# Designs tried in a protein design run: peptides against a protein of PDB entry 3S8F. Part 26

Target 1, 157 residues: chain A of PDB entry 3S8F
Amino acid sequence: VLTLFVAVPSLMTAFTVAASLEFAGRLRGGRGLFGWIRALPWDNPAFVAPVLGLLGFIPGGAGGIVNASFTLDYVVHNTAWVPGHFHLQVASLVTLTAMGSLYWLLPNLTGKPISDAQRRLGLAVVWLWFLGMMIMAVGLHWAGLLNVPRRAYIAQV
Target 2, 166 residues: chain B of PDB entry 3S8F
Amino acid sequence: DEHKAHKAILAYEKGWLAFSLAMLFVFIALIAYTLATHTAGVIPAGKLERVDPTTVRQEGPWADPAQAVVQTGPNQYTVYVLAFAFGYQPNPIEVPQGAEIVFKITSPDVIHGFHVEGTNINVEVLPGEVSTVRYTFKRPGEYRIICNQYCGLGHQNMFGTIVVKE

## One batch from the design tools (peptide; made by RFdiffusion4, then SolubleMPNN)

Design b1_p9_8_s1 (from b1_p9_8, 5 letters changed)
Fold by OpenDDE base, seed 5:
Structure b1_p9_8_s1 (fold): chain B 157 residues (1-157), chain C 166 residues (1-166), chain A 9 residues (1-9)
Amino acid sequence: as target 1 above (157 residues)
Amino acid sequence: as target 2 above (166 residues)
Amino acid sequence: AQALFDAVF
């Protein structure tokens, strides 16, 4: 019940953030239905990391609603599905947001901008992290649906 | 100007609200799909039943493993199972093929899991609460019981066996 | 803490 109560304000927040991103993209010269996305600063790891986190949070949030269902939870509870959900919510959104925050915070605190090499390395790190998290999350969700148990080192499948 | 900016923001908000509504239907469809394709995993919950975990080992239907399997009908059995640190009793659990088995599972100590491989049986076992699961084994053989809830130092080695006889 | 800060920044 609590999960469903917080789901509505969370969705509202998500779409508000999306609206802010659209506005920012349009201010940067983006036009059309999707042109604003391309206009966002994808060359900045401080931007890319949190956004990738948000993208991972979308299926994770949907999974949260599934986990809160009294009927569907019988299928997924204490299976590999649950760790998959956690990795989308924490290891993706929270971790990538923290990483992105550091890419902004450290240059700001030191007063020294990051070099181009550091910027490119940062982009590589956050994209690779996101890719790895998506692979693992999809695998865990799939395994969970195949009845692979959570907190066990052995499974029938 | 401020008025133009305000109007633009409202337009974007309306657009995203429309998108959110569309996504709501997508989510409903995904839930419906999951429900339709994975209904075999649904285990109906039994009526809430309480027991005293401090005395369950000494008295009552869980106290004697030799009396744990009770025939309640011509092709119906009740099995009183204890999940404890770190194992199950009785072990093995012997039941006939094709019979309706009602598992009554509880714990004398901490929370455990009761996951039977090859079946949809997957429940948490709480001290003071009786978990009720109904299942019919169609195939004879051995089914492993796995604890999928962390319960202490021996958690990883906590296994049981159900033997289904022809 | 200050020494650590000075070493990093």
Scores: peptide ipSAE 0.005, ipTM 0.770, DockQ to the pose 0.013
Fold by OpenDDE base, seed 1:
Structure b1_p9_8_s1 (fold): chain B 157 residues (1-157), chain C 166 residues (1-166), chain A 9 residues (1-9)
Amino acid sequence: as target 1 above (157 residues)
Amino acid sequence: as target 2 above (166 residues)
Amino acid sequence: AQALFDAVF
């Protein structure tokens, strides 16, 4: 049984998205090895939110490989590590993608563009969300490695 | 122009796919390294052992908490533990320091957790199955058992104690 | 090597 083979299509998908971002950045005038990153629309919360979600999903995906490993799962199973993992997967990628989608959807539904103030507020929200999520995720993974159990209010640490 | 654009897109895609494949091997290598250097205390999976959860309290090695700790050899013990709503039996579990302890854990009711603080003992306990964990306590003292699987209204208060005696 | 393979995959 090749359990980790599931990582192959996941990684292919992830890096295909990255390829799409590179292409988009180059179409927007970005040049060189990394210049395309700066050319992406970082002033648009509808773009920034899902991209930050993708960034959070990277360590989460790596953790998924760990969780799927029989011997390593023995170490992390039912510890704070697990909530750390799915908070990256759900509360980072899924939630930020949903947030970004709203920044696109609402203007289209109402026919009213977002104001500059709303745009700036949106950027602040998604960046702060990402930062908080990363802090929490690192803490949970660390706690998990220190054998802090999930679904318990106490731990010997 | 269309052909040129198509080729450019394919080139970027191929590059990122190659990177993806490389990262896959990096992750595998990291796992392999971790396993090679941190195998101490890893307990290999044993054979699946089954019990009848409806009778486990009435008959068999789990039925009498006074007989739950069985010496099986020199400095070797088997401890038959029940995880139930909402506690552990026996409680406390008394074992000697330095002895090899084989925990045989099962549940008469619902799924529970068996997490021993200060150790790497952490298993889910399923009704109808016996979880087997081998451990040697090097330090005397009290070790708390925590249920880390939601099992009902009293889950948060479900604790046990292992007392390791000199 | 086989044990490692089985543990990972």
Scores: peptide ipSAE 0.018, ipTM 0.805, DockQ to the pose 0.050
Fold by OpenDDE base, seed 3:
Structure b1_p9_8_s1 (fold): chain B 157 residues (1-157), chain C 166 residues (1-166), chain A 9 residues (1-9)
Amino acid sequence: as target 1 above (157 residues)
Amino acid sequence: as target 2 above (166 residues)
Amino acid sequence: AQALFDAVF
C-alpha cells in the first residue's frame, strides 16, 4: 500500500512553502541559519496567522502518518486523539489561514487600511487562538493515548 | 538577477527537501517505537467475517443472549455480543478473571462503537461484519462499555457492562 | 522490523 510514501509529495509541497518563506526573509535582509525568520513581517496578522497555522500543521501531519498506519490507528481510532488531530489540521491551519486571508481581504475590499489598533488586536487574536488550539490539541492527543473515548461525555481516566 | 534568484531558491528547496526526508525517517522511528510500546498483546487481524444483520437476532450464535458466552477451552471463552440502538447484549457480560476472551461483535441495525474502559478494546461494529477482539482481564471488577460512534438520538446513553469474576 | 513494515506499507 506504500502508506508512508503518500506523505512524501505532501512533505515536498509543504517544505517548498518553507523555502519560499526563507527566500522572502532573506530578501528582507535576514542572514544566517535563523536570521531570515526574524526578518519576516511578524507585525502583520495577515502573515502571522497562516504561519502559525503551518506550525500547527507540523504535529498534525505527523499524527496523520500515525493515523494512516493500520496497526497504530487501532490504538487511537475513535479516541480523543482524533479530534485532537482535526483541531490541528482544520481549526489551526485552515482556520488561521482563513483569518489571515481576512486581514488582507477586508482592507482591500473597503479600500481602507487597517488602523494600528486593529493590527495589534489582530495579532493578539491570532496568537491567542494559536495558543488555545495548541493547549487543546495537546490535551486531546494526551487524553486519546490514555484511551479517553471520542463522542462520550464520561471517561474513566 | 532572475537566474541568481532562481538558483538561490533551488538551494533552499534542496535543503528543505533533505530536511523533509530526515523527518520522514524520524516519523518511521516514532511509529516503530509506538508499535513496540502500545500494541503489546493486541494487534488486529485483518480476516473479514460476514453475517446477515437481518437474521442475526433470530438464528446463530448471537440469537440468544443467555448462550452468548461459550467456553471454547479450559481457560478460553468466546463471547457473542450485539451492539444495537441503544445498548449491548448480553448485558452484563460475565467472564472469569484470567481467561482469554474472544469477543465476536456485530450489529443488527447501524454502526456502533465498542469501547471498553480500562482496556485497549476499541472497535467499530458494522452491520454485516463481525469484529473480533481478543483480551484477557487480569483484574476482577466491572468494566464499562461505551459507544464511541454516533448511532442516533440515544447514542449518549448507550452503555454496557463487563463483569469479571474472580 | 516486519511489524513496522506491515504497519506502514
Scores: peptide ipSAE 0.015, ipTM 0.794, DockQ to the pose 0.056
Fold by OpenDDE base, seed 2:
Structure b1_p9_8_s1 (fold): chain B 157 residues (1-157), chain C 166 residues (1-166), chain A 9 residues (1-9)
Amino acid sequence: as target 1 above (157 residues)
Amino acid sequence: as target 2 above (166 residues)
Amino acid sequence: AQALFDAVF
């Protein structure tokens, strides 16, 4: 009930954020239907990390609706599907947002900008983290649909 | 200037909201597809039933494992299963191939799982509640029951067996 | 600790 109650407002919020990103990209010189995406500051880990988190949250959010559906929950409940969902929501969105926030917060708190080396390392970290999370999440969701149980060390599939 | 910016932002928001609405229909379609392709074989049945977990071992249909399998009609059975720390009873559960089986599962102690490998039978078992699952085994053989809800130190070793006879 | 902090940030 709670999930379904917040699903529509959450989607509206997410797409409003996307609209804000489009506006920002166009202000930065992006043109066309997709050119505004390229104009966004992809060289800043404080930007990239939360955005990647949002991208991971898309399938995770859809999965939330699935998990909250009575009929579909019978299929996915206590399978590897559930950890897959959590890793998208927590380990992707929350974690990447936290990581990105540090790249904004620390320079502001210390009054020192991050070095170029730190910036490049940060970009590598958040991208690798995202890719790893996507691989794991896709694998877990797939395994869940194949009836691999969670909280069990064995599976006969 | 501020008005122009506001109007531009609003236009983008409207566009993305329209896209959002379209995506809702896509998600609904995907959910429907998933439901159609992955839910075959298990039918949840019955209303919420309550039992006293403190007496379920001493009286009632779960008390005697030898009487746990009850024929309720032609090619229809009800199986009263206890999930406990750390196992299942009866064990093995013996049922005929092709029969409609109604599992009535409860717990005398803590929350357990009831996951039957090779099937989509997968329910939580709560003390004081009866989980009801309807299933027909089409293939003879042994089906392992796995606990997929943490229930204590012996959780990982909590297994049962369903034997489907020809 | 302060020296380490200054070195990292």
Scores: peptide ipSAE 0.012, ipTM 0.760, DockQ to the pose 0.013

Design b1_p9_8_s2 (from b1_p9_8, 5 letters changed)
Fold by OpenDDE base, seed 4:
Structure b1_p9_8_s2 (fold): chain B 157 residues (1-157), chain C 166 residues (1-166), chain A 9 residues (1-9)
Amino acid sequence: as target 1 above (157 residues)
Amino acid sequence: as target 2 above (166 residues)
Amino acid sequence: AEALFEAVF
């Protein structure tokens, strides 16, 4: 009970962030049920990177509930499922957040804004990273469900 | 304007909190569904059994690989397995098809994995603890044991074999 | 793969 109870504050935090995004989008002129999403600054890699990280974090968080379940953990533990999980949590969320933070921090520290070319390159890097991570993560989770072992170079399947 | 903004934020937070609660129930439902439909993959935890890793090789049921397979009933066996750097003993493990096999697995050195391909047997092996897994092999043949817990430089080559005889 | 799936689930 206590283990799964961790999901409650985590969900509260996650959806508070979502609420903040909705508010920001609506302040930027977004209207309707989903129009606020389009109004967010998708042209800024400092914004896009951490948001993509959050998107990866959603299935990762759901997987966290699975991994924390006594009964379900037996199925997935030490399979490729586990690397799939933390690649969403670390290699997606943390890494993309770090990338995004640098896109904000460096211009502020140097006093020089990034060029348009740098901005476009940054967007490309972040989106490609996210795409690659999603492909890998889905593959790892799938392999894990097929009982592909973690930390092994060979598998039956 | 700030007052209006705060009220708006509060409204959005309430909505998303309601959604979060709904999602929580969805996750619980998914867990329940998985348990109801995929129970074959669930092995209940047994009683914690401990052993001295410093003496497990010298005395006790793990000491002699030739005596590792013990018939405990007409169609029941207990197999005492050591996972060590870098292999398993006995190797191969020979058991009959259709028999209920109780694996008692421990380690004399570091943490290892015991993953049997073609089965749902997948446990970590801790020095000082005995992992107990019950399984019945329905198909004869060879089943590879893979170490899925990093245990040193030889980890990648740490394999064993279970031979299921007709 | 199918045999493994049946063994796991």
Scores: peptide ipSAE 0.016, ipTM 0.797, DockQ to the pose 0.080
Fold by OpenDDE base, seed 3:
Structure b1_p9_8_s2 (fold): chain B 157 residues (1-157), chain C 166 residues (1-166), chain A 9 residues (1-9)
Amino acid sequence: as target 1 above (157 residues)
Amino acid sequence: as target 2 above (166 residues)
Amino acid sequence: AEALFEAVF
C-alpha cells in the first residue's frame, strides 16, 4: 500500500514551486525569512490567483492524505467532507490557476494591456473567490465531520 | 552568475524539502490522533463477502423481509438489509435498544449508500458484495437511513427508518 | 502504532 509515500513526490513538486516563488521574490529585492513574500507582484491578478490557489491546495492536500487513509476515509467518505476537499483542489487551485492564466492570456491575445481598472477588478474577483471558497470548504469539512451526508438535501445536524 | 543563482536555488529547495518532510510527519501525527479519537471501535476490518445480486431477492437471508432480523445470541442480532432503487428492505428495521446489531447490507441492482443519521454507520453498498456494519443503539427512537450515493432519478427520495425500541 | 501502520501503509 504505502499510501503516505505517494504524497512525497507531490510534496516535493509543490514545494519546488514554493522555492521558485522565494527565488523570484528575492530577485525582486525581498530579504529575510518573509521579506521575499512581500516583494512578489501582489498587484497582478495573474500572479495572485494561482498563488491563492496554491494556498487553498495546502489544506486540500492534507485532506487528500486523510482521504487516502483506508481507516480515516471510512469516517469521511460520502459526507460533506468530500465535496469540501474537491472545492479546495478543483474549485480553488485549478479554477484560480485558470483565472490567473486568463488574466495573462487575454491581454496577450488581444495585444492590449489590461487597464488599471480591470486590474483592480481582477484582484477583487480572485480575492473574493478565494475567500468564498475557503468559507465554503471549511464549512463543508466541518459538516462532514459532523456526519452530514453528501448528495442529500436533508441532514439531522 | 548562473552558478550563483543555481546555488541559491538549491539552498531554497533544500529548505523547502526539509519543511515538506516535517509537514509529512505532522500529517502522520494528525492521522494518528484522528484514529485514536474518531475511529474507536469503527475501524474497518470486514472480510470480503460475495453474493449473487440476481438471486438475492429469491433465495437466502435477504429474500424475506419478515425474516430479515435474526437473533444470533443474547442481546445480539443480525439484520439482512437490501438497498435497492429506491428504498430499503425491511423498512422500518426494528431492533432493541442496547443490542449489538450486525447489519448485512447488499444491493440487487446498483450501488447505493447506507448512511444512518445520528450514528457513524456510513457505507457504500455494491451489488455482489455484502457490507457488514456492527453497531449498538444506545438511545431509543427513530433513525433515518439516507442514500448518499447517486443511484438514479429517485435517489433524493430514497430513505429508510431504523426503529430502536426500549 | 500498529493501527496507524495498517491505516497508512
Scores: peptide ipSAE 0.013, ipTM 0.793, DockQ to the pose 0.054
Fold by OpenDDE base, seed 5:
Structure b1_p9_8_s2 (fold): chain B 157 residues (1-157), chain C 166 residues (1-166), chain A 9 residues (1-9)
Amino acid sequence: as target 1 above (157 residues)
Amino acid sequence: as target 2 above (166 residues)
Amino acid sequence: AEALFEAVF
């Protein structure tokens, strides 16, 4: 019940953020239905990291609604599905947001901009992190649907 | 200017709200798909039943593992199972193939899991509460019971066995 | 993933 109560405000926030991103992209010269996405600063790890986190949060949020359903939770509860959900919400959104924050914070605190090499390395890190998290999350959700138990080192499958 | 920017922001918000409404239907469809493909044979929860975890080992239907399997009717049995640190009783649980089995599961100590491999039986076991699960084993053999709720140092080794006899 | 994005957009 609590999950469902917070779901609506969370969705509203998510779509507001998306609207802000679209506006920013259009201000940067993006046009059309998807051109604004390309116009966003994808060369900046401080931007890319939290955005990738938000993307991972979408299926995680949907999973939260599933977990809050009595009938659906019976299928997924205490299976590998649950840690899959956690990794999307925490290890994706929260962690990538923290990583992105560091890419902004440290240069501002030191007064020194990051080098081009550091920027490229940062981009590689956040994209690889996102890719790894998505692979793991999909695997865990799939395993959960196959009745792989949570908190057990062995499984039937 | 500020006015144009404000109007543009509102337009984009409206667009995304429309998109969100469309996605709502997608989510409903996904939920429906999940229900149709993965929730067959869901065992509904029974009524709340309470027991005293401090005395459940000494008195009542869980006290004697030799008396844990009770025939309640033709091809119907009730099995009183204790999940404890760190195991299950009785162990093994012996039941006939094709019989309707009602598991009454509780704990004398901490929260445990009761996950039977090869079945849809997967419940948490709370001290002071009786979990009721109904199942019919169609195939004979051994089914492993796994604790999927952390319960202490021996959690990883907490297993039981259900033996289904022909 | 970044390379894929650059290829599409």
Scores: peptide ipSAE 0.006, ipTM 0.770, DockQ to the pose 0.044
Fold by OpenDDE base, seed 2:
Structure b1_p9_8_s2 (fold): chain B 157 residues (1-157), chain C 166 residues (1-166), chain A 9 residues (1-9)
Amino acid sequence: as target 1 above (157 residues)
Amino acid sequence: as target 2 above (166 residues)
Amino acid sequence: AEALFEAVF
């Protein structure tokens, strides 16, 4: 009930954020249907991190609806599917947003910008984190659909 | 200038909201597809049933493992299973191939899982509640029952067996 | 939200 109650507002919020990104990209000189994406500040880990988190949240959000569905939850509950969902929601969206927030917060608190080396390292960390999370999440969801149990060290699939 | 900016933002928001609505239908379709393609013959059955976990071992259909398998009709059985720390009873559970089996599962102690490998039988077992699952085993052999809900120090070793006879 | 976005980017 709670999931379904917040599903629509969450989707509206997510796509409103996307609209803001499009507007920002176009203000930065992006043109065409997709050119605004390229115009966004992909060189800033404070931007890249939460955006990647949002991208991971898309399949995770869809999975949330699945998990809240009676019939489908019966299939996936307490399988590897569940931790797959959580790793998208928490370890992707929340964690990456937190990482990105630090790249904005620390320079503002100290009054000193991050060095170019720190920026590049931050980008590497964020992208590698996202990649790792996607591999793990896809694997866990797949395993869950193959009936691999959660909280068990052995499985016959 | 501010008004123009707001109007522009609103236009993008409307477009993305329309896209959002379209994506909702896509997600519904994906859910429907998943439901249609991921079926393993397990059907939750029955209404919510309550039992007293403090007496379930002493009286009632769960009290005697030797009488846990009850024939209820032609090629139909009800199996009364206890999940406890740390195992299942009866163990093994013996049922015939091709019979419709209704599992009635409860716990005398803490929450457990009832996950049958090779099937999509997968339910939580709560003290004071009866979990009901209907399934027909098409293939003979041994099916392992796994606890997939943490239930204590022996959780990882909590296994049972269903033996399906020809 | 818009003000926050503009402040960050």
Scores: peptide ipSAE 0.005, ipTM 0.754, DockQ to the pose 0.022

